# Ledger of designs, part 53: peptides against a protein of PDB entry 7BDX

Target 1, 212 residues: chain A of PDB entry 7BDX
Amino acid sequence: EMGAAACTLLWGVSSSEEVVKAILGGDKALKFFSITGQTMESFVKSLDGDVQELDSDESQFVFALAGIVTNVAAIACGREFLVNSSRVLLDTILQLLGDLKPGQCTKLKVLMLMSLYNVSINLKGLKYISESPGFIPLLWWLLSDPDAEVCLHVLRLVQSVVLEPEVFSKSASEFRSSLPLQRILAMSKSRNPRLQTAAQELLEDLRTLEHN

## One batch from the design tools (peptide; aimed at target 1 A148 L152)

Design b2_p19_1_s3 (made by RFdiffusion4, then SolubleMPNN; from b2_p19_1, 8 letters changed)
Fold by OpenDDE base, seed 1:
Structure b2_p19_1_s3 (fold): chain B 212 residues (1-212), chain C 212 residues (1-212), chain A 19 residues (1-19)
Amino acid sequence: as target 1 above (212 residues)
Amino acid sequence: as target 1 above (212 residues)
Amino acid sequence: GVGDELAELEAEFRGVRLP
């Protein structure tokens, strides 16, 4: 309980750039983010057996951790820290996104995808995550999720790849050969306006790439 | 482990006034400080049986909590919050200071005393803590501690009472009748310069009150 | 500019609150 409360407060204040700088300027940041990855992994591994109630202290705790990572990644110095000093955490997030089943731990998936998107804002971060083993198959796995919010954030992450020629060129063949076009087309007709817009924009970007 | 790491980071960033305002501006502050008091109490109650190693994750966690309370109390809005909305926490801190034996949990005592001193900066806070049952006996109990840092912060808290006529007048008879003058005189000859100075200043303030 | 758009995109993910 106390841990969840503390993490939740830390998550709230980590929305401030000054707070992120303060967190990262200390000698305790490395240990914190190392333990964060381990804690998130342990939580996800525990899900296959017990229906962890979404409202449990443990769930709240892990959501707060994912929120903190997202807020850190939302800032340039935070992205640099994650990509330079916490690669294991990024690898863990990618792994966990692959381990979770469609519809499983939706809130956590959304937060983790937000964190990866934030990391992808920097070319170095985008290169690192996009060069991760199985990254493209992972995107399509995630895009099969029934949750519109998960799919939205996957589309945004895919768009980050497509909009960066240096990154896209390396995976263009695999990307084109495996693209779930019918799924993206279906999303472009979604009743969710954010999902619809994201899918439409991605389709436009993809069309532009086919003509070049 | 993760809880201790999160609390430690929260403690570090709570040194900022803006962070304290952010913590208190949220809807989660009340719950956090309620659980804080309970957690500190549970920790102190657990000490009588097991030699809790000072370097345990649990100890670090509780020290961080006490540090957060201290940092909140260091700011005007934080003092107002504690005195208006978290009186139970203040009562808990006073109780725990009474429950701990001389030389027991020195680091925690110091942080708790610092928090009470910070609360005492406001007249409302000073009135509240000084009117607590057994407050004067508690001060003398704490002043019997073998630790110089504990004694220093006790002397500072006593000085806060002595320097406020409205508060001192209410307890002057009890204060004069129970004053451990020999102990304070001994501290005025300490090799610790901070303790020596605090004891000397208090003795001067007390002499001024006897002549009035 | 590109910097402002990036800042706006970053802001969308700051301080995510779970309901």
Scores: peptide ipSAE 0.047, ipTM 0.768, DockQ to the pose 0.044
OpenDDE base, seeds 2, 3, 4, 5: peptide ipSAE 0.026, 0.043, 0.042, 0.043; ipTM 0.759, 0.759, 0.752, 0.760; seeds 2, 4 fail the geometry check

Design b2_p19_1_s4 (made by RFdiffusion4, then SolubleMPNN; from b2_p19_1, 8 letters changed)
Fold by OpenDDE base, seed 1:
Structure b2_p19_1_s4 (fold): chain B 212 residues (1-212), chain C 212 residues (1-212), chain A 19 residues (1-19)
Amino acid sequence: as target 1 above (212 residues)
Amino acid sequence: as target 1 above (212 residues)
Amino acid sequence: GVRDELARLRAEFRGEVLP
């Protein structure tokens, strides 16, 4: 309980750029983010099927950890730190997103996707995650989730890839051949306005790329 | 391990006034400081004699918690919060200082004493801790510690009491009758210059008060 | 939208001035 409470407070204050700089400027950041990945991995591996103990101390703890990573990745120096010094954590997040079943740990999944999106703001970060083995199949796996918020944040990450020609050109063939177009079209008709807008914007940009 | 790492980071960033304000401005501060006291108490109660596992994750965790309290108490709004909303934590710290034997958990003892000193900057805080049952005997108990740093921080807290006439006048009789004068005189001859200076300054102020 | 957000954030990260 104490650990979860401390981690939750740390998550809250990490929304500040100065706090992120303070975390990263110390000699303890490397160890913290290493253990963060391990802790998240242990949690996901301990899940029995579709069990969602959303209110457990353990769940709240891992949720806060994912939030901290997201907040760190929202800052330029934080993105640089994660891409240069915490690649194992990024690998872990990618792996865990593949290990979680559709509908499982939705909130955690959203935060992990948000962290990857934030990392993708940096070209170096975008290259790193997009070049990860199985990245494109992972995106489509995640897009099969019944949760609208998960799908929204998947589409945001897909958009980040599509909007960078240097990165998209390398995977364009695989992207086009495996694109779940019908699923994205269905999302463009969603009752969720955020999901609808994201799907429509992506479809527009994909159409533009097909003609180029 | 993860909890200790998170708590250690939170301690580091809590040196900032803005971070203290962020912690206290949220709806999670009350719970955090309540659990902090309980965690510290559980740790002290679990000690078997003079066992000092200074490098254990548990020890580091509790050390970080005490550091957070100290940093919060260093800020005006933090002092007000602790005195108004976290009196149980202050009571716990006073109790734990009495429960720890001389030479036991020296670093923790120092941080707890520093937190009480910081609280004592506020007149309301000074009144609260000085009016606690057994406060004066506790000071002398703590002053019997063989560790120079413990003794230094005890003397700093004693000085804070002595320098406030409104508070000191209420306990002057008990203070004078129980004062370990020979111990303080011995400290004024210490090889530790900080301890020596603190003891000498206290002796000078005590002499002035005897003539008033 | 996401397009505008990313454009802004990437420009800020790269030290570019958005028109």
Scores: peptide ipSAE 0.277, ipTM 0.807, DockQ to the pose 0.028
OpenDDE base, seeds 2, 3, 4, 5: peptide ipSAE 0.191, 0.138, 0.275, 0.187; ipTM 0.797, 0.790, 0.809, 0.795

Design b2_p19_2 (made by RFdiffusion4)
Pose (drawn by RFdiffusion4):
Structure b2_p19_2 (pose): chain A 212 residues (1-212), chain B 210 residues (1-210), chain P 19 residues (1-19)
Amino acid sequence: as target 1 above (212 residues)
Amino acid sequence: EMGAAACTLLWGVSSSEEVVKAILGGDKALKFFSITGQTMESFVKSLDGDVQELDSDESQFVFALAGIVTNVAAIACGREFLVNSSRVLLDTILQLLGDLKPGQCTKLKVLMLMSLYNVSINLKGLKYISESPGFIPLLWWLLSDPDAEVCLHVLRLVQSVVLEPEVFSKSASEFRSSLPLQRILAMSKSRNPRLQTAAQELLEDLRTLE
Amino acid sequence: AAAVARFLSERALELKSEA
């Protein structure tokens, strides 16, 4: 209970750039981010499906962990630190997104997809994520999630890699062969404007790159 | 005059999340949200045989109080703090909406309805408002107001209550059936465009979940 | 049921946007 309370407080203050710089400056953050991935992996493996039932100081603990990772990656030196020091944590995030079934732990998936988008803002972070093993199959599969907020963060991550045609050119062929053009087109007609324009903007960039 | 000027200044700066976080600790020593409800209750009681005066120092004081409550509830930890600590203030807001006759204190009713919408974004806040005494009769009463801006913010609150699970097993199925669907339909053909669109949106949501 | 869940998730996102 005490452990989760401290992680929740750290999640609250980690929204500040001054606090994020202080976390990376203290010689204990490397251990914190290594054991963070182990705790997130342990939490996901412990779930035999079901849902989460807002596990008392268990789910709030991992949510605080993913929330901290997201708030750190939101700061320039935070996403820089993560791609240099905590590449294993990025591997764990990508692995846990594929391991989590659609509709299972939706809040955890959005926090994790938000952190991957933030790390992709760093040039090396974009290279590391896009060059990870089943990255493209993972993207099109996360789009098969019924939750609109998960689909929005998948489209935002896809738009981020698509916005760097150099990195996008390495993962060619499968981007044309396996992309769920029909699902992205359906998302360009959603009554939710943020999801609708995200899919509309991604479609504009996808059609423009195939011709230009 | 001085009290209202300081409250208006606080309403201006309360649009910042950093300021809202700073306000939530101050409620301990000086019961800011406890005495806010008393001041708002005292103001409406003082309008015995009369309606609003406006441009007054007392009018802008309560407007600033309701505006601050709204700007606090607009921040995630603000609406979380209100539903945990300031449930009496939420009671006062819901009570004063029913106590205010139609056409009386229109600006105050709109600001109060905006704050309730914001608190409803919090899961516990939605339960607390929808489970409050006389809540459905209050929605009907507020929709009988001639002012379009008040009707708009009632429809926005009703839309917020209609969306999300609320157990969904006839707990929310009866809430939808008990609404003034005729008045919502009349407001869907309204000459006020903002009101017409809110009633239209709400009607779509009522039909979608039927 | 799936359609309702989809719709609710869209509106929930909209509410989060408004916050």

Design b2_p19_2_s1 (made by RFdiffusion4, then SolubleMPNN; from b2_p19_2, 10 letters changed)
Fold by OpenDDE base, seed 4:
Structure b2_p19_2_s1 (fold): chain B 212 residues (1-212), chain C 212 residues (1-212), chain A 19 residues (1-19)
Amino acid sequence: as target 1 above (212 residues)
Amino acid sequence: as target 1 above (212 residues)
Amino acid sequence: EAALREYLSERRLRRKEEE
């Protein structure tokens, strides 16, 4: 309980850029983010056995950790830190996103996807994430999620890839061959306005790339 | 480990007034400080049985919690919060300071005393602390500590009492009758310059009150 | 819920961090 409460407060205050800088300016950031990845991994691995109640202190704790990562990745220096000093955490997030089934741990998936998207703002981060083994299949796996918020953040991450020619060119063949076009088209007609817009924008970006 | 790491980061960033305001501006502050007191109490109670290594994750976690309380109490709104909304935590800190023996858990005692001193900057806080049962005996108990830093913060808290006529008048008789004058005089000759100064200032304040 | 900060980069911001 106390750990979850402390982590939740840390998550809340990490919405400030100055707090992110303070976290990263300390000598404890490396250790913290290393343990973060391990803790998140342990949590996801525990889901296959015990029906961990989503409202458990453990769940809240892991959500807060993922939230902190997201808030760190929202800042330029935080992205640089994650890409340079916490690549294992990025690998862990990618792995955990692959380990989770559609509809499973939606809140955590959203936070992890938001983190990856934020990292993808950094070109080094985008290159790193997109060059990860199984990245394209992972995107499509995640896009099969019934949750609109998960799908939204997947589409945003996909958009981040397609808008970077240096990155997209490396995966363009695989991307085109495996693109779940019908799924994205269905999302472009969603009643969720955010998902609708994201799907429309991505389809427009893809059309632009086919004409170039 | 993860909880201690998160709490340590929260402690570090709580040195900022804006972070303290952010902590207190949330709906989670009450619960956090309630659990904080309980966690600190559980830790101190565990010391009488198992020789908990002072360097344990548990110790670090409790130190970070005490540090957060200190940083919150360093801010005007934080003092107001503690005095109005977390009195039980103040009671717990006073109790735990009484439960610890001279030389025991020095780092925690320092943090707790710093918290009480910071709270004592607020007149309501000073009144509340000083009106706590056994407060004067507790001060003298703590002043018997062999640690100069503990003694320093005790002297500062005593000074906060003697400099407030409304508070001092209520306890003046007990204070005068039980004052460990020889101990304070010895501290005024300490090689520790901070302790020396604090003891000298307190002796001067006491002399001023005897002449008035 | 604790406010999550999302950074929405416009294409223009990516170029400035690399210069």
Scores: peptide ipSAE 0.033, ipTM 0.796, DockQ to the pose 0.037
OpenDDE base, seeds 1, 2, 3, 5: peptide ipSAE 0.032, 0.045, 0.034, 0.032; ipTM 0.797, 0.795, 0.797, 0.795; seeds 1, 2, 3, 5 fail the geometry check

Design b2_p19_2_s2 (made by RFdiffusion4, then SolubleMPNN; from b2_p19_2, 12 letters changed)
Fold by OpenDDE base, seed 1:
Structure b2_p19_2_s2 (fold): chain B 212 residues (1-212), chain C 212 residues (1-212), chain A 19 residues (1-19)
Amino acid sequence: as target 1 above (212 residues)
Amino acid sequence: as target 1 above (212 residues)
Amino acid sequence: DLKLKEYLSEKRLALKDEE
């Protein structure tokens, strides 16, 4: 209980750039983000294939941890820190997104996808995550999720790759050969306006790339 | 481990007034400070009379909690919050300071005393803590501690009471009748310059009050 | 120098009161 409450407060205040700088400027940041990855991994491993999100202090704790990572990744110095000093955490997030079943831990999955999107804002971060083994298959696996919010954040991450020619060119062949076009087309007709927009924009981006 | 790391980061960033305002402006503050008191109490009860500070994740966690309370109490809106909405936490701190043996958990005792001192900066806070049953005996109990830093922070709290005529007048009879004058005189000769100064200043304040 | 993506991309903060 106390850990979840403290972590939730830290998550809330981490929305401030100055707080992120204060966290990273201390001597505790490396340890914190190392343990964060381990804690998230331990939680996901404890789910034993359960597809329902746990309403527990442990779940709230892990959500707050993922939220902190997301907020850190939203700041330029935070992205630099993650990509330079906390690569194991990024690897863990990529792994856990693969380990989670469709519909499993939706909130956590969204936060992890948001963190990866934020990391993808800088070219070094985008290069790092997109060069991860199995990254393209992982995107399509995640896009099979029944949750519209998960799919939205997958599409945003896909768009981040597609919009960077230097990165996209490296995986363009695999990307085009495995693209779940019918799934993205279905999402462009979603009743969820955010998902609909994201799918429509991505389809436009992809059409533009076919002509180039 | 993770809880201690998160709490330590929250403690560090709580030195900012804006962070304290952000903590208090959320809907989680009441729950957090309620659980804080319970966690601190549980820790102190677990010590089973051990006089040594534990070098454990649990100890670090509780130190960080006490540090957060101290930093919140350092801010005007934080004092108002504690005195208006978290009185149980203040009562817990007073109780735990009585429950701890001389030399037991020195760092925690210092942080708790610092929090009470910060609360005593506002008149409402000073009134609240000084009107606690057994407050004067508690001060003298704490002043028997072998640790110079504990004694320093006790003297600072005593001075906060002595310097407020409206508060001091209510307990002046008990205060004068039980004052460990010889102990304070001994502290005024301490090799610790901070303790020496605090004891000397308090002795001057007390002499001034005897002539009024 | 920030690339075009870095200027066009919006950071996504996690919600203060949990998402």
Scores: peptide ipSAE 0.022, ipTM 0.787, DockQ to the pose 0.042
OpenDDE base, seeds 2, 3, 4, 5: peptide ipSAE 0.022, 0.029, 0.014, 0.021; ipTM 0.788, 0.797, 0.781, 0.786; seeds 2, 3, 5 fail the geometry check

Design b2_p19_2_s3 (made by RFdiffusion4, then SolubleMPNN; from b2_p19_2, 11 letters changed)
Fold by OpenDDE base, seed 5:
Structure b2_p19_2_s3 (fold): chain B 212 residues (1-212), chain C 212 residues (1-212), chain A 19 residues (1-19)
Amino acid sequence: as target 1 above (212 residues)
Amino acid sequence: as target 1 above (212 residues)
Amino acid sequence: MKEIEEYLSEKRLELKEEE
């Protein structure tokens, strides 16, 4: 309980750029993010079936950790740190996203996807993530999730790839050959306005690429 | 391990006034400080004998918690919060200081004393602490510690009481009748310059009070 | 005024952004 409370507070204050800089400027940052990945992995491995107790202290703790990573990645120096000094954590996040089933651990998926999206704001981060083994299949796996928020953040990450020619060109053949177009089209007709918009924008971006 | 790392980071960033305000401005502050007291109490209760493993994750976690309380108390709004909304925590700190033997858990004692000193910067905080049952005997108990840092911070807290006439007048009779003058005199001759100075200053303050 | 006591767990360094 105490750990969860402390971690939740750290998550809250990590929304400040100055706090992120303070975290990274210390000598404990490397260890913290190393343990973070291990802790999230342990949590996912402990999940029995598709049911998660969202209100458990363990869940709240892991959510806070993922939130901290997201907030760190929201800052330029944080992105640099993650890509240069905490690649194992990024690899862990990608792995965990693959390990989770559709509908399983929705909130954690969303937070992890948000962190990856923030990392993808930089070309270096986007390159690292997109060159990870199985990245394209992972996107489609995640896009099969019944949760609209999961799908939304997947679409945003896909858009980050599509919008960067240097990255997209490397995976374009695989991307085009495996694109779940019907799924994205279905999302463009969603009752969820955010999902609908994201899917429509992505479809427009893809159409532009086909004509170029 | 993860909890200790997170708590250590929170401790580090809590040195900022803005971070303290952010912590207190959230809806989680009350719970956090409530659990903090419980956690410190549990730790002290788990100590077998006089030996503490200073490098253990549990120790580091508790040190970080005590450090956070200290840093919160270093800020005016933090002192107000502690005295108004977390009195149980202050009571717990006082109790734990009494429960620990001379030479036992030195680092935690120092941190707890520092937090109480910071609270004592405000008249309201000083009144609350000094009106706690057994406060004067507790000071003398703590002053029997062989550790110079413990003694230093006790002397500083004693000085805070002595320098406030409104508070000192209420306990002056008990204070004068039980004052370990020989111990303080011995400290004024210490090889530790900080302890020496603190003891000398306190003796000067006490002399002034005897002549008034 | 009483001197404030602070106990810092870490020394913070300013990170230079190279991005």
Scores: peptide ipSAE 0.027, ipTM 0.792, DockQ to the pose 0.055
OpenDDE base, seeds 1, 2, 3, 4: peptide ipSAE 0.022, 0.029, 0.028, 0.017; ipTM 0.786, 0.791, 0.794, 0.791; seeds 1, 2, 3, 4 fail the geometry check

Design b2_p19_2_s4 (made by RFdiffusion4, then SolubleMPNN; from b2_p19_2, 12 letters changed)
Fold by OpenDDE base, seed 3:
Structure b2_p19_2_s4 (fold): chain B 212 residues (1-212), chain C 212 residues (1-212), chain A 19 residues (1-19)
Amino acid sequence: as target 1 above (212 residues)
Amino acid sequence: as target 1 above (212 residues)
Amino acid sequence: DQRIKEYLSEKRLALKDEE
């Protein structure tokens, strides 16, 4: 309980840029983010057996960790830190997103996707994650999720790739050949307004790229 | 390990007033400080048996918790919160300081004493802790510690009491009758300059009160 | 390039607690 409470507070305060700078300015940052990845991985591995209650202390703890990573990635210096010094954590997040089944751990997926989206704001971060082995198949795997919020954040991450010509050109062939167009079209008709808008915008961006 | 790492980071960032305000502005603050007291108590109770290594994850975790309390108490709104909403935590700190033997858990004692000193900056806080049952005997018990840093922070807390007439007058009889004068005089001759100064100042303050 | 990065930066996400 106490670990989850402390980590939840750290998550809450990490919404501030000054707090992110304070976290990163310490000698403990590298160790913290290393153990973060390991902890998240251990949690996901535990899901194959014991039905951990989503509201368990362990779940709340891992959500807070993912939230901290998201908030760190929301700040320019935080993105730089993750891309330069915590690549293993980014690799872990990508791996865990692949290991989780559709409909499994929705909240964690959302937080991890938000963190990757924030990392993608930096060209160096976007390059790193998009050049990860199996990245494009991973996006489509994630887009098969029944949860609208998961799909929304996948679409946002896809948009980050599509909007960067230097990144998109490297994977354009694979991207076009595997694009789940019918799924994205279905999302553009979603009753969820955020999902609908994100899918529509992405479809417009994709059409613009076909004409160029 | 991860809990200790997260709590250590929270301790580090809690040195900022803005972070303290962010902690206190959340709905989790009350729960966090409640569990903090329980966690610290559980740790101290565990010391009667298993020699927990001072560098254990549990020890580091509890040090971080005590550090957070200290940093919260360093801020005006934090003192107000502790005195108004977390009195049980203050009671726990006082109890734990009594339960720890001389020379036991020096670092934890120092942090707890620092937190009480910070609380004592506010008259309401000083009143609350000084009116606690056995407070004066507790001060003398703590002043028997062989550690100069423990004794220093005890002397500072004693000084906070002595410098506040509204508080000191209520306990003056008990205070004078039990005052370990020879011990304080010995501290005024300490080779530790901070301890020496604190003991000298307190002796001067006490002499001033005898003439008034 | 820069404009896109700025746009994405405006859409950065920070969470105070679990939704």
Scores: peptide ipSAE 0.045, ipTM 0.808, DockQ to the pose 0.039
OpenDDE base, seeds 1, 2, 4, 5: peptide ipSAE 0.026, 0.025, 0.024, 0.029; ipTM 0.797, 0.806, 0.798, 0.809; seed 2 fails the geometry check

Design b2_p19_3 (made by RFdiffusion4)
Pose (drawn by RFdiffusion4):
Structure b2_p19_3 (pose): chain A 212 residues (1-212), chain B 210 residues (1-210), chain P 19 residues (1-19)
Amino acid sequence: as target 1 above (212 residues)
Amino acid sequence: EMGAAACTLLWGVSSSEEVVKAILGGDKALKFFSITGQTMESFVKSLDGDVQELDSDESQFVFALAGIVTNVAAIACGREFLVNSSRVLLDTILQLLGDLKPGQCTKLKVLMLMSLYNVSINLKGLKYISESPGFIPLLWWLLSDPDAEVCLHVLRLVQSVVLEPEVFSKSASEFRSSLPLQRILAMSKSRNPRLQTAAQELLEDLRTLE
Amino acid sequence: DLIPSFDDELAKAQLAAAL
């Protein structure tokens, strides 16, 4: 209970750039981010499906962990630190997104997809994520999730890699062969404006790159 | 005059999340949200045989109080704090909406309805408001108001209550059937565009979940 | 518009920081 309360407080204060700089400056953050991935992996493996039932100081603990990782990656030196020091944590995040079934732990998936988007803002972070093993199959599969907020963060991540045609050029062929053009087109007609324009903007960039 | 000027200044700065977080600790020593409800209750009671005066130092004081409550509830931890600590203030707001006759204190009713919408974004806040005494009769009473802006914010609150699970097993199925569908339909053909669109949106949501 | 599904948990974390 005490462990989760401290992680929740740290999630709250981690929204500040001054606090994020102080976390990376203290010589204990490396251990914190290594054991964070182990705790997130342990939490996901412990779930035999079901849902989560807002596990008392268990789910709030891993949500605080993913929330901290997201708030750290939201700061320039935070996403720089993560791609240099905590590349294993990035591997764990990409692995746990594929390991989580559609509709299972939706809040955890959005927090994790938000952190991958933030790390992709760093040039090396974009290279690391896009060059990870089943990255493209993972993207199109996360789009098969019924939750609109998960689809929105997948499209924002796809748009981030698509916005760097150099990195996008390495993952060619499968981007044209396997892309769920029909699902992205359906998302460009959603009544939710943020999801609709995200898919509309991604479709504009996808059609423009195939011709230019 | 001095009290209202300081409250208006606080309403201006309360649009910041950093300021809102700073306000939530101050409620301990000086019961800011406890005495806010008393001041709002005292103001409405003082309008015995009369309606609003406006441009007054007293009118802008309570506008600033309701504006501050709204700006606090607009921040995630603000609406979380209100539903945990300031449930009496939420009671007062819901009570004063029913106590205010139609056409009386229109600007105050709109600001109060905006704060309830914001608190309803919080899961516990939605339960607390929808399970409050006389809540459905209050929605009907507020929709009988001639002012379009008040009707718009009532429809926005009703839309917030209609969306999300609320057990969904006839707990929300009866809430939808008990609404003034005729008045919502009349407001869907309204000459006020903002009101017409809110009633149209709500009607789509009522039909979608039927 | 979509409300962050984790809104309640974030709110608790921010409130803990505020207090």

